# Ledger of designs, part 4: peptides against a protein of PDB entry 3LCN

Target 1, 96 residues: chain A of PDB entry 3LCN
Amino acid sequence: QYTENLKVIVAEKLAGIPNFNEDIKYVAEYIVLLIVNGGTVESVVDELASLFDSVSRDTLANVVQTAFFALEALQQGESAENIVSKIRMMNAQSLG

## One batch from the design tools (peptide; made by RFdiffusion4, then SolubleMPNN)

Design b1_p8_7_s1 (from b1_p8_7, 3 letters changed)
Fold by OpenDDE base, seed 1:
Structure b1_p8_7_s1 (fold): chain B 96 residues (1-96), chain A 8 residues (1-8)
Amino acid sequence: as target 1 above (96 residues)
Amino acid sequence: MLEIVKPP
């Protein structure tokens, strides 16, 4: 139902990671796939950490948690555009 | 590289 919007949202979050050397669209799609198939924050982070050792576990956890909150926000009626805008602002404020 | 299957 919200799968495509969630992919866009997660991709926006990933785009804020400096020196990210993985394919953003690929990772976003995989995160959403894991979530809609019953993944938890912990299990999704574990899976991603095993596949992408170039990204810290803490960074991955931040992305995954954002995805879960975004999904809930979508279900509660917040627009995808509004969520994306918030993430863009957060990305711009991330200085270290 | 993992092949991603899109959910319905």
Scores: peptide ipSAE 0.025, ipTM 0.641, DockQ to the pose 0.156
Fold by OpenDDE base, seed 4:
Structure b1_p8_7_s1 (fold): chain B 96 residues (1-96), chain A 8 residues (1-8)
Amino acid sequence: as target 1 above (96 residues)
Amino acid sequence: MLEIVKPP
């Protein structure tokens, strides 16, 4: 059930991006799709950067890296709820 | 609008 949990986690991360005008759910699904289909941090960032000019490459890289780390955390036994909570707290503490 | 299509 990692795929669905990862979509939720990535969506929470995307929700922290200011002025993000895309559908968060769809973007999260796309990121997870790319990862599951063998994408790397670099290839997924490249793909997203080609689609979303309004979001910095660094911001996109941070999202994608979070996704890969979250997948590892899930595989190591951390709950999706705990991961989401940590991301939500980080989003709330961010200044932009 | 983002369209997500699964690879074949």
Scores: peptide ipSAE 0.025, ipTM 0.639, DockQ to the pose 0.125
Fold by OpenDDE base, seed 3:
Structure b1_p8_7_s1 (fold): chain B 96 residues (1-96), chain A 8 residues (1-8)
Amino acid sequence: as target 1 above (96 residues)
Amino acid sequence: MLEIVKPP
């Protein structure tokens, strides 16, 4: 489906987190895996929070919600490149 | 890469 594009999108979102101490590619892959296998925002956040204590629950929730919205956007016909560009702009606007 | 097992 859109899994490979979603991995790239989620990785871009994770790259905007200041002082992120986890492997971005690994975390992005795991988020997409959980979503594709029926995860919800709540269940995916719970899973990530149990594994990664270096980031706040609010930060994790923001990443996961972005992933779900990105998946919807892909299904509606928006290009992965456009979604990545939007996220990159949002990252640049963050206070860090 | 992590393997994805989709529900049937």
Scores: peptide ipSAE 0.022, ipTM 0.609, DockQ to the pose 0.181
Fold by OpenDDE base, seed 2:
Structure b1_p8_7_s1 (fold): chain B 96 residues (1-96), chain A 8 residues (1-8)
Amino acid sequence: as target 1 above (96 residues)
Amino acid sequence: MLEIVKPP
């Protein structure tokens, strides 16, 4: 349940990255896979940075940190819909 | 990309 919601949340975060040319669904799935298999913020960022040189490390770190915070929020009872809404608002502020 | 047993 948390895994599937987290995929949706991470996909929403990725959708806010300007000029992101990777498949959002596949990247979100991979991020969540790394997290559920024991990844840390640092290890997941390192993995993504090795694969996607067109995206800055800072941007990747922001995505991954958001994923970890979202997972904690889900586990503490916040709805996926509320988390997605917050991310969507942030995406709108970031100017595409 | 191998998945292990404990998805949180």
Scores: peptide ipSAE 0.023, ipTM 0.604, DockQ to the pose 0.192

Design b1_p8_7_s2 (from b1_p8_7 with P1M K5V)
Fold by OpenDDE base, seed 5:
Structure b1_p8_7_s2 (fold): chain B 96 residues (1-96), chain A 8 residues (1-8)
Amino acid sequence: as target 1 above (96 residues)
Amino acid sequence: MLPIVKPP
């Protein structure tokens, strides 16, 4: 199921944010919920920015963009495992 | 606590 895989992918992306002390799984579920209910990049970023003022808008935008691109990748046949691995490597390079 | 949004 794409939504469940997308939750895992978004959670991996959120895990790369320094000092993000929210429940990652909970936030990932919310992002996916907004997307599947017709959210756009702009509307989802606006919603998240209103809730998490401790995280920059650019960081939130990066997370949301990743979610939309990941959804497209899943629909095009890329495995969730492969997408997660790519994100994990990007997180390691950014935080290492 | 996040706002409740209608599930898909």
Scores: peptide ipSAE 0.040, ipTM 0.712, DockQ to the pose 0.135
Fold by OpenDDE base, seed 3:
Structure b1_p8_7_s2 (fold): chain B 96 residues (1-96), chain A 8 residues (1-8)
Amino acid sequence: as target 1 above (96 residues)
Amino acid sequence: MLPIVKPP
């Protein structure tokens, strides 16, 4: 299982959201919990949207989809460090 | 505070 690495990855993705006022680590932990408990992209987005009205549904969907792709990458042998680095670069590009 | 969900 890749839950701990996935928490770090999701947290990095959340850190790229401008004006995000929630506890990043706490939200990342919750997203991973939902995923490992059998959540789908749709069900996890629905849950998050019901809790956070300050973030667009599209932004939430982007975060959740990134988590699922990251999980697949981990299963294929990619390191968590490499995945985090790529997300960090993407965050920087989005803010620029 | 987020809802309490049981881990698998």
Scores: peptide ipSAE 0.040, ipTM 0.708, DockQ to the pose 0.132
Fold by OpenDDE base, seed 4:
Parts: C-alpha cells; structure tokens; sequence
Structure b1_p8_7_s2 (fold): chain B 96 residues (1-96), chain A 8 residues (1-8)
C-alpha cells in the first residue's frame, strides 16, 4: 500500500526535474525498491549519482529525501493525494 | 539503463 503510493509520489517529484531523460516511472520504482530494501538517503543518492551524470547530486538528494519524508507522512496518516498535490505545486513554482 | 534487481 505505502510502496505503490510512494512510487507515485516519487514519480511526481522526478517530473519536476528539467531535461530528465529517463523513464520517470522506472526510476521511481527503482528508488522505492532501494529504500524498502534497506537503503539510506546516502546510499540511494550514491547509487543514483553513479547512474545519472546529468542530474546534480543535490537534486538527487532532494528527490530521495522527499521519498523518505513522504513515507513517514503516509505512515502518519497523510493521504498520497495530498502529498502529490504539494509536490506538484512545488514543481510548478520552480518553473520559469 | 538501470540495473535489474530482485524485489525484496
């Protein structure tokens, strides 16, 4: 339940990265897979940084931290829809 | 290309 919602949330966050040429759903799935398999912010960022040269480490760290915070929010009862909406608004505000 | 990993 949380895993699938987290994939959607992470995908929304990735969608805010300009000129990101990877399959967003695929990358989101991979991030969540790493997290549920015991990944930390640092280890997941290290993995992603080794794969995506065109994205800054800071940007990747922001994505991964968002995933961990979103997981906590889900566990505390916040809806996935609300979390996605917040991220979408933040993405839009970063445009232009 | 992302590596293929087995789900936990």
Amino acid sequence: as target 1 above (96 residues)
Amino acid sequence: MLPIVKPP
Scores: peptide ipSAE 0.040, ipTM 0.712, DockQ to the pose 0.132
Fold by OpenDDE base, seed 2:
Structure b1_p8_7_s2 (fold): chain B 96 residues (1-96), chain A 8 residues (1-8)
Amino acid sequence: as target 1 above (96 residues)
Amino acid sequence: MLPIVKPP
């Protein structure tokens, strides 16, 4: 259940990246796959950076850290809908 | 490496 919600959350975060031309759902799924199979922020960022050099390492790190924080929030009882809403607001604020 | 299976 957490993995499916996390995919949605990560996809929302990726949608806030300007000029990101990769398949958002695919990348979100890959991030979650790496995390639930023992990835760390560092190892997941390293993997993504090797694949997507058009996105800064800092941006990738922000996405991955958001995923880890979201997973913790889900485990603590926060709803996926609330997390998505927060990310959407952050995306809108950062693009202004 | 690319995903080939769904995560647990």
Scores: peptide ipSAE 0.040, ipTM 0.708, DockQ to the pose 0.201

Design b1_p8_7_s3 (from b1_p8_7, 3 letters changed)
Fold by OpenDDE base, seed 4:
Structure b1_p8_7_s3 (fold): chain B 96 residues (1-96), chain A 8 residues (1-8)
Amino acid sequence: as target 1 above (96 residues)
Amino acid sequence: MLPIVRPP
């Protein structure tokens, strides 16, 4: 349950990246896969940075950090819908 | 950008 919710959450975060040309769903799935398989913020960022030269390391780190924090929020009982809403609002604010 | 939750 957390895995599928986390994929949705990470996808929402990725959707806020301007000029991101990759398949958001597949990238979100890959990030969650790496995390579930014991990835750390550092190792997941390193992997993503090797794949996506057009996205800054800081942006990737922000995405990955959000994923780990969202996972903790889910474990503490926050709803996926609430987390997605917060990310969507932050994405919109960044565009303004 | 602010984190979704505080770091543990």
Scores: peptide ipSAE 0.038, ipTM 0.686, DockQ to the pose 0.030
Fold by OpenDDE base, seed 1:
Structure b1_p8_7_s3 (fold): chain B 96 residues (1-96), chain A 8 residues (1-8)
Amino acid sequence: as target 1 above (96 residues)
Amino acid sequence: MLPIVRPP
């Protein structure tokens, strides 16, 4: 359940990136795959940066760190819906 | 941007 919820959460975070021209669902799935297979923030960011040169490393790091924190929140009992709502609010605030 | 969970 955590991996599927995490994919939804990461996709919401990616949707806040302006002019992001990659498939959001596929990228979210890949990020979660890397994390559950032992990836760290550093190693996942390095992988994504090697694939997507149109997005800054700082933006990628923000996405990946959000994924790790979201996973911890899920484990602590926060609902996926609540996490998604918070990310949506943050996306709206950062846009502009 | 605020994290979803604050680190200790």
Scores: peptide ipSAE 0.039, ipTM 0.685, DockQ to the pose 0.029
Fold by OpenDDE base, seed 3:
Structure b1_p8_7_s3 (fold): chain B 96 residues (1-96), chain A 8 residues (1-8)
Amino acid sequence: as target 1 above (96 residues)
Amino acid sequence: MLPIVRPP
């Protein structure tokens, strides 16, 4: 399955959030856990928002939607490395 | 949100 790759991908997305005050690895693992156990974008965002008040709901939604799209990409045959590279590039653009 | 991956 794609869980380990998805954790890496989500962690890369979280690393692009300025002044992120939470444990990136922990949050990435939790997002993936929720997704693979039947979570939806809305339910995962709701859960994260209830746990972490240091980031906006909009930011959380951006991360979660990225995770769902990344999972679909993995299932369609795109490599985790390529997905990570795209996210890293977008992170750099948002910080510029 | 800027989509990183296009959905199928």
Scores: peptide ipSAE 0.037, ipTM 0.681, DockQ to the pose 0.030
Fold by OpenDDE base, seed 5:
Structure b1_p8_7_s3 (fold): chain B 96 residues (1-96), chain A 8 residues (1-8)
Amino acid sequence: as target 1 above (96 residues)
Amino acid sequence: MLPIVRPP
């Protein structure tokens, strides 16, 4: 079970988005909920885009894809801490 | 667009 670690990872990704006005922890929880209940990248992006207009669809897609890749990394045995560190570095290198 | 973290 990787849900709690994935929530932390997704929250770190969301924290890198400039001018994001939603509750990061809540949105991260919701993304993980959708994924573990059988969501695909497309269906999760569609859901988020229908709910939030404060961020672009492309930005949402980037977050969701990151979540799926992170889940795969966790399943392969990478630590949540390592994944978070990578995301933090990428956030620092990005403007949007 | 932000970079994507990929599995190892």
Scores: peptide ipSAE 0.038, ipTM 0.668, DockQ to the pose 0.031

Design b1_p8_7_s4 (from b1_p8_7, 3 letters changed)
Fold by OpenDDE base, seed 5:
Parts: C-alpha cells; structure tokens; sequence
Structure b1_p8_7_s4 (fold): chain B 96 residues (1-96), chain A 8 residues (1-8)
C-alpha cells in the first residue's frame, strides 16, 4: 500500500512542475520503483537526470527528496490524502 | 543537494 500511495503522492509533486514533458504517472512509478529497490536521493536523481532532459537536475532533486519525506510520513502513519494536500499547497506556493 | 521538507 505504501508504494501505491507514494505513486499518487509523487505524481502530485510532478504535476506542479512547469514545462514537464514526460508522462507523470510513468515517471512517478519509476521514481517509486527506484526508491523501494534501495535507491538513495543521490542515486535516484542521477538515474532520472541520465534518462530525462526535459527537467533540470535541481527540479528532479526536489521531487525525489519530496518522495523520501513522503515515504517517511506514510511509515509514521500519516494518510496519503493529507500528504497530497500538503504537496498541492507546496505546488501552489511554488507557482505563486 | 537541495534541502526541503514536507510540512508536519
């Protein structure tokens, strides 16, 4: 259940990125795959940066770091709905 | 590395 919730959460984060040219669900799924298979923030960012050039490395790092914090929140018992709401608020703050 | 954190 963590993986599925994390996919939704990461997708919400990706949806806040302007000029993002990749499929959001696909990238979210791939990020979660890398994380649950032992990836670190650095290794996941390196992988994504090597595969996608439509978004900056810094933006990728922001997404991946958010994913790790979200995973920690899920493990501590916070609902996916609450985390998504927080990310939506963060997206609005970033764009505003 | 960029430092961010989700709100509590």
Amino acid sequence: as target 1 above (96 residues)
Amino acid sequence: MLEIKLPP
Scores: peptide ipSAE 0.057, ipTM 0.682, DockQ to the pose 0.032
Fold by OpenDDE base, seed 1:
Structure b1_p8_7_s4 (fold): chain B 96 residues (1-96), chain A 8 residues (1-8)
Amino acid sequence: as target 1 above (96 residues)
Amino acid sequence: MLEIKLPP
């Protein structure tokens, strides 16, 4: 089970969003909760979009898809540290 | 919906 690592990973992804005015820890926890309870990319994005109108649907989709890929990577044996590092680099690249 | 993947 990778829920705690996934929360850290999703939080790192959310931290890269400029002008994000929601609680990062809360949103990361909620995304993971929805995923491990059978959510899909579409259903999780729909839920988040209904709750947080200050962030675009495309941005939410980017975060949620990253979460699903991260979960798959963890299950395939990739370390949480490596995944976090990749996301940190992605966040930096998105600023350019 | 935006399509992405993690870097290799």
Scores: peptide ipSAE 0.055, ipTM 0.677, DockQ to the pose 0.032
Fold by OpenDDE base, seed 3:
Structure b1_p8_7_s4 (fold): chain B 96 residues (1-96), chain A 8 residues (1-8)
Amino acid sequence: as target 1 above (96 residues)
Amino acid sequence: MLEIKLPP
């Protein structure tokens, strides 16, 4: 139910990373897969860091934490569209 | 690890 929405949300967060040279869709799908199968922030970050060296660990942690907060927001009844909009604003602020 | 929070 939240899986597809979470993929979109995580992809939006990844799109805000400058010089990101990994496949956004693939990475978003993998993050969500790990989370819905019982991953923690630490374990998901560790997994991603072992696979991708083009992104810093802090950047990966930022993405993963955003995913967990987004999942909580979805469970509390916030729409995926609203969460995506918030992330877009955050991306713009980070790059501005 | 950075601590982040989505805006309300």
Scores: peptide ipSAE 0.051, ipTM 0.678, DockQ to the pose 0.032
Fold by OpenDDE base, seed 4:
Structure b1_p8_7_s4 (fold): chain B 96 residues (1-96), chain A 8 residues (1-8)
Amino acid sequence: as target 1 above (96 residues)
Amino acid sequence: MLEIKLPP
């Protein structure tokens, strides 16, 4: 089951956003909910953009794309821990 | 809109 792992992964990605004013766990949960209910990158980004104006559309797209890639990685057998570590390193290396 | 990928 990938849902809970995906929530953790998405939360790690959200944690890298500077000046993020929303509840990370809530947003991560909502993203995963939309994805498992048939959302696409575009539809999920549109939904998030309509709800949260404190973060750019490009940043939201980056998060959502990461979620879809992470889901694929999980399905291919990569551990959630490895994926989280990669995202954490990316967050640390990013200037923000 | 930016496109990204996870590192290998």
Scores: peptide ipSAE 0.055, ipTM 0.677, DockQ to the pose 0.032

Design b1_p8_8_s1 (from b1_p8_8, 4 letters changed)
Fold by OpenDDE base, seed 4:
Structure b1_p8_8_s1 (fold): chain B 96 residues (1-96), chain A 8 residues (1-8)
Amino acid sequence: as target 1 above (96 residues)
Amino acid sequence: VKIELPEL
C-alpha cells in the first residue's frame, strides 16, 4: 500500500518539473526502490544526479525530500489523495 | 520491465 501510494505521489511531484524528458513512472518507481532498499536523501540524490544531468541537483533534492516527507505522512495516517492534491497545487503555483 | 517492490 505505501509503496504504490508513494510511487503515485513521487510521480505527481516529477510531473511538475519543466522540460523533464524522462519516463515519470519509471523514475518514480526507481526512487521508491532506492528508498525501500535503505537509501537516504543524499544517496538517492547522488544516484539520480548521476543518471539525469538535465535536471538540477536542487530540483532532484526537492523531489527526494518530498518523497521522504510523503512516506512519513502516509505512516502517520494522511491519505495519499491529500498528499497528491497538495503537490498538484504546489506544481500549479510554481513559476516552473 | 515492471518491478515488484516490498511494502514499507
Scores: peptide ipSAE 0.048, ipTM 0.728, DockQ to the pose 0.146
Fold by OpenDDE base, seed 2:
Structure b1_p8_8_s1 (fold): chain B 96 residues (1-96), chain A 8 residues (1-8)
Amino acid sequence: as target 1 above (96 residues)
Amino acid sequence: VKIELPEL
């Protein structure tokens, strides 16, 4: 259940990136795929940076770091809904 | 394509 919730959470984070023209669902799934297959923040960022040059490395790093923190939060018992709500608020403030 | 992932 963590993987499905993480996909939703990462998609919410990606939705906050202005002028992001990629398929959000697909990119979110790919990020989660990399994480479940043993990716680290650094390795996942490197992979994404090699694929997408329209988004800064710092922005990608922010997304990936959010994913890892969200996974930890889920494992600690925080609800996906609460995490999504926090990300939505952050999107409105910093990425908008 | 539906991507099926192992549970963490």
Scores: peptide ipSAE 0.048, ipTM 0.729, DockQ to the pose 0.138
Fold by OpenDDE base, seed 5:
Structure b1_p8_8_s1 (fold): chain B 96 residues (1-96), chain A 8 residues (1-8)
Amino acid sequence: as target 1 above (96 residues)
Amino acid sequence: VKIELPEL
């Protein structure tokens, strides 16, 4: 259930990016795929940066770091609902 | 395209 919750969480984070032109659900799934298959913050950011020009590298790094923190939180027993709520608060701060 | 992921 971690992968499904993480997809929802990452999608919530992506939804906070202004002027993001990509399919949010698909990008969230791709990020989770990379993480599940052993990606690091660095390698996932590199992959995303090579594919998407519409988002700054720093913004991508913020998204990916959030994903890794969220995964750790899920593994420690925090609910997906709580994590999503925290991301909504973060999204109130301007991204990009 | 739909992506199927393994469980962690």
Scores: peptide ipSAE 0.051, ipTM 0.735, DockQ to the pose 0.169
Fold by OpenDDE base, seed 3:
Structure b1_p8_8_s1 (fold): chain B 96 residues (1-96), chain A 8 residues (1-8)
Amino acid sequence: as target 1 above (96 residues)
Amino acid sequence: VKIELPEL
């Protein structure tokens, strides 16, 4: 439940990054995998930065922090649809 | 390949 919704949420966030040439779905799944296995914002950002040098560390940090906030929101009862909608609006206001 | 994750 939370895992699958979080994948969708993170994918939506990644889709807002301009000129991002990586596989969005794969990267989203990888981020969720790292979080599920005990990753922190710092450790997940470090891992992603080592793999994707075409994206700034700040942009990666923004994505990862959004994932952690989204997980908290889901646990507090907010719907995945509402979270995705918020992220879509944020993307429209520009990222990166 | 598809990644299978534990549920949270």
Scores: peptide ipSAE 0.051, ipTM 0.735, DockQ to the pose 0.151

Design b1_p8_8_s3 (from b1_p8_8, 4 letters changed)
Fold by OpenDDE base, seed 3:
Order: sequence, then C-alpha cells, then structure tokens
Structure b1_p8_8_s3 (fold): chain B 96 residues (1-96), chain A 8 residues (1-8)
Amino acid sequence: as target 1 above (96 residues)
Amino acid sequence: VEIELPEL
C-alpha cells in the first residue's frame, strides 16, 4: 500500500507553492483520498478548485498530475525518498 | 482530524 508515502510526496509538492494559505497536510490527505477512491486528474482538480480559491487551477493540475506520476513510480519500485528528493529539486528550481 | 483511506 502506498497511501502514507503518497501523502508525504503530495505534501512536499504543495510546500513548493508560494503564498499557499491552505493546510498542506489536510490538502495532501484529501488529494490521496480522492485518488484511491477512483478520481482522475480532471475530477480531482475540479473538486479542489471548487474548495480552494487561493490557488490557480493550473497549479492544482500540476500538483495532482505529480501525485498520479508519483503513484506510478511507487508501483514501479522507486523509493519514496527518491521521489521526495526529485520534488524538492523541482520546488527549488521553480522558486529560483 | 485524520482521514481514513482504503488500503492501496
């Protein structure tokens, strides 16, 4: 099972968003909940966009797509630590 | 509160 690792991964991605006013842990948990219950990128983005005004739809789409890619990576045998490290690098690059 | 998730 990958849910706990995915929560950590998604939280790391959310932490890279500047001026993000929502609770990161809560949003990460909710994204994972929607995914494991059969959500798609489109349906999860629609749900999040309806709930949170502080982030753009494009930013939400980027986060959700990252979550799905991370889930695939975990299933293919990549470690959670490696995925988190990649996201940290991406966050640093986007802020630079 | 913590969200309960199905096992994956």
Scores: peptide ipSAE 0.042, ipTM 0.640, DockQ to the pose 0.198; fails the geometry check
Fold by OpenDDE base, seed 5:
Structure b1_p8_8_s3 (fold): chain B 96 residues (1-96), chain A 8 residues (1-8)
Amino acid sequence: as target 1 above (96 residues)
Amino acid sequence: VEIELPEL
């Protein structure tokens, strides 16, 4: 059961994006939905880019890539807490 | 709107 943890993780990543004007929880849920339904980085980015104008394709790609890496980490047994902490560090690096 | 996700 990774979906709920992945939603939290993706939401943390989205929260680090400046000038993001979409509902973070909703977008995180949608990303996870696309991934668990067999989406790839490419297909999920294409879908998100077609729906949202407030975020660049590069930023979306970074978010989606992070989601896939996080899913792999969860599958390998890493805790959601550790993954969230790493994302907070990445967010700080992006804004710093 | 919330999305119901399948269990994994």
Scores: peptide ipSAE 0.035, ipTM 0.639, DockQ to the pose 0.213
Fold by OpenDDE base, seed 4:
Structure b1_p8_8_s3 (fold): chain B 96 residues (1-96), chain A 8 residues (1-8)
Amino acid sequence: as target 1 above (96 residues)
Amino acid sequence: VEIELPEL
């Protein structure tokens, strides 16, 4: 349950990145894969940074941190829909 | 390629 919801949530976060040239669904799946395999914020960011140099490390860190927070929120009973809505609003309000 | 993930 959490893996599929988390992929959707991470994809929504990635969709807010300007000039993102990678496949959003693929990257979201990969992030979730790394997390469920015991990755930490640091190790996941390191992996992503080694693969995608078109995105800043800070941006990647923000995405990964959001994923971990979202997982915590899901485990605490917040709906995936609510989390996605929050991220969507943040994306819309972002400078770019 | 679609990735199958373990359940959480």
Scores: peptide ipSAE 0.035, ipTM 0.641, DockQ to the pose 0.165
Fold by OpenDDE base, seed 2:
Formats: sequence, C-alpha cells, structure tokens
Structure b1_p8_8_s3 (fold): chain B 96 residues (1-96), chain A 8 residues (1-8)
Amino acid sequence: as target 1 above (96 residues)
Amino acid sequence: VEIELPEL
C-alpha cells in the first residue's frame, strides 16, 4: 500500500526537476525499492549518484529526503493526494 | 550535510 503511493509521490517530485533526462517511473520505482529494503538517505543518494550523472548530488538528496518524509507522512495517515499536492506546489517554486 | 526540506 505505502510502496505504490510512495512511487507516485516520488515520481511527482522527480517531475519537478528541470532537464531531467532519466525515466521518471523507473527512477521512482528504484528509489522506493531501495528505501523499503533498508536504505538510508545517505545510502540511497550514494547509489543514485553512482548511476546517474545528469542530476547533481544535491538534487538527488532533495528527492530522497522528500521520499523519506513522505513515507513518514503516509504512515501517520496523511493521504497520498495531499502529499502530491504539497510537492506540486514545491515544484512550482524550486528544483531549478 | 543534507539540505533542509519542509516536512510533508
């Protein structure tokens, strides 16, 4: 349940990155995979940075941190739709 | 160091 919602949320976050050249769905799926298998912010960022050089490490860290916050929010009962809305608002301002 | 993000 959380994994599928988290994939949607992470995909929304990735969609806010300008000039992102990777497949959004694939990257979102991979981030969630790493998280649910015990990854930390640091380890997930390290993995992504080793695979993708089209995005800065800082931007990757921003995405991963958002994913962890979103997971906590989901576990606390916040709806995926509400989280996506917040991220969409953030995308309109940042990640540029 | 990690960047600060607003909590969701």
Scores: peptide ipSAE 0.031, ipTM 0.615, DockQ to the pose 0.035

## One batch from the design tools (peptide; made by RFdiffusion4, then SolubleMPNN)

Design b1_p9_1_s1 (from b1_p9_1, 5 letters changed)
Fold by OpenDDE base, seed 1:
Formats: C-alpha cells, sequence, structure tokens
Structure b1_p9_1_s1 (fold): chain B 96 residues (1-96), chain A 9 residues (1-9)
C-alpha cells in the first residue's frame, strides 16, 4: 500500500523542524502507524504532544495535517517523489 | 490552506 511511501514523506516534513532532537525515522514510522490504525488529526496530535513536549502543538499539527494530505495525494495517484519535492520546498520557505 | 500550499508547489 502507501505505508512505506508515507513514512518517507513524513520524515521529510519532520526534517524541516528546527532543533528537533528526536529520531526522525522513528517518529515518522509512529505517525504512520497511528494513522493507518484509525487515528485522526486531533488524536495523533494529542499522542505526539504527550510524548514530545519540546515541540509546539501547532508544529505537530502542521506535520500531522501534511501526512493526511499526502496520503490523500497518494490515493489520487500522485507519486511519492513529487510529494517529497513539494515538502522539501515548503521546508525551505519556513512554516510562517 | 496547507493543502493548497502543498498542491501549489
Amino acid sequence: as target 1 above (96 residues)
Amino acid sequence: SLKDKIESL
């Protein structure tokens, strides 16, 4: 399915967070796990916020929302490479 | 929206 591609996409998004001191690959894997097991934006953000108090809730919400939009894009036929490229450009532009 | 930003790139 889209699980492995989504992990790569979420990892790219996490790489844009300044001073993020967590294992990006592991966090990306965990986010995808929560999503494929029926998590919502709100429930996944709540879970992440309880684990990573050094990252703002708004930042976490931005990451999680990106994951859900990426999943929708994959389902609509967009390539993982194209989605990663878009996220990389957004990371370079900052979150503002 | 964030979705629009992603799709616009």
Scores: peptide ipSAE 0.022, ipTM 0.592, DockQ to the pose 0.027
Fold by OpenDDE base, seed 2:
Structure b1_p9_1_s1 (fold): chain B 96 residues (1-96), chain A 9 residues (1-9)
Amino acid sequence: as target 1 above (96 residues)
Amino acid sequence: SLKDKIESL
């Protein structure tokens, strides 16, 4: 389902953050959990900011917004593989 | 927007 694909996608996005010292898979799972349980961009960012003060709020917002757009793309028929590839390209262009 | 960037790739 979308949940498992979204975890992979969010993990790819997190992997682009320089010097990110948290467990990527753990954080990705948590972000997806918050989203599927009714979180908004604002509420999820607030939660993450309270937990990971080493990452800027803007960076967290970028990650969370990417997750929401990725979920929309999945629901519209985009493959997880294509979304991951796009994010990987974006990571190579801009880090953090 | 970020959405546009993602969709444009």
Scores: peptide ipSAE 0.023, ipTM 0.597, DockQ to the pose 0.027
Fold by OpenDDE base, seed 5:
Order: C-alpha cells, then structure tokens, then sequence
Structure b1_p9_1_s1 (fold): chain B 96 residues (1-96), chain A 9 residues (1-9)
C-alpha cells in the first residue's frame, strides 16, 4: 500500500497553508483514511470543510486534489521523495 | 481540538 507515503505527502501539502492551527500529521492521516475508505474529491472536501471553517474551500480542494494526484503518481512508480519535493516547490510559490 | 471535533461526529 501507499498509505504511509501518502500521509507524508499530504502533510507536506498542509504545511504550506499559512496560519493553519491544527495537528498536520493528524489531519493528513484523516485525509488518507477518507480516501482509502472510498472518498472522492468532493466528499472529502465536504468533510474537511465541515471541520475547518478557518480554511477556504478552495484551499481544501487543492489539498485533496493533490492527494489524489500523488496517489496516482505513486501507483505509476514515482517516489514519495520526488513528489514531496514538487509539493515543497509549489508551497514556496503559493499563497495558501 | 481536531480530535474532539472528529469524535463528536
């Protein structure tokens, strides 16, 4: 499975959100849990939006979409390290 | 806390 790598990847994406006052590791774990249990981009975003009113829906959607793209990349053979590196670069140029 | 929020669902 790719769950552990996906948690690391999602955590890196969450770390790019300014003023995010939640346990990043815990949130990443929850997002991955929702995905592996059949969640879609829409259903996961809806769930997160109900929990985190301080984060815009667009930002949440960006995080979730990144998770799904990362999962596909992992399945295609890309390393978690490469994916994390790409996300880190995106975070550096993003406004959240 | 987030944990409390999730547990309250």
Amino acid sequence: as target 1 above (96 residues)
Amino acid sequence: SLKDKIESL
Scores: peptide ipSAE 0.035, ipTM 0.645, DockQ to the pose 0.224
Fold by OpenDDE base, seed 3:
Structure b1_p9_1_s1 (fold): chain B 96 residues (1-96), chain A 9 residues (1-9)
Amino acid sequence: as target 1 above (96 residues)
Amino acid sequence: SLKDKIESL
């Protein structure tokens, strides 16, 4: 099970969203919950869009797709620390 | 709160 690592990874991705005014830890937990209960990229994005009208659908889709890619990376043996580092670098680049 | 919003859906 990669649930706890995925929560940390998704939280790091959410932290890169400018002016995101929500509890990052709670949102990350909810995204992971939806995924482990059989959610798809489309269904999870639809759910999040119903909750966050101040965040673009494209931004939400980017977060959710990152979560699914991270899950695949974990299954292939990549460490959570390495994935978090990559996301942190991407966040920094987008802020520059 | 976000928790309240989620539970209300």
Scores: peptide ipSAE 0.033, ipTM 0.632, DockQ to the pose 0.236

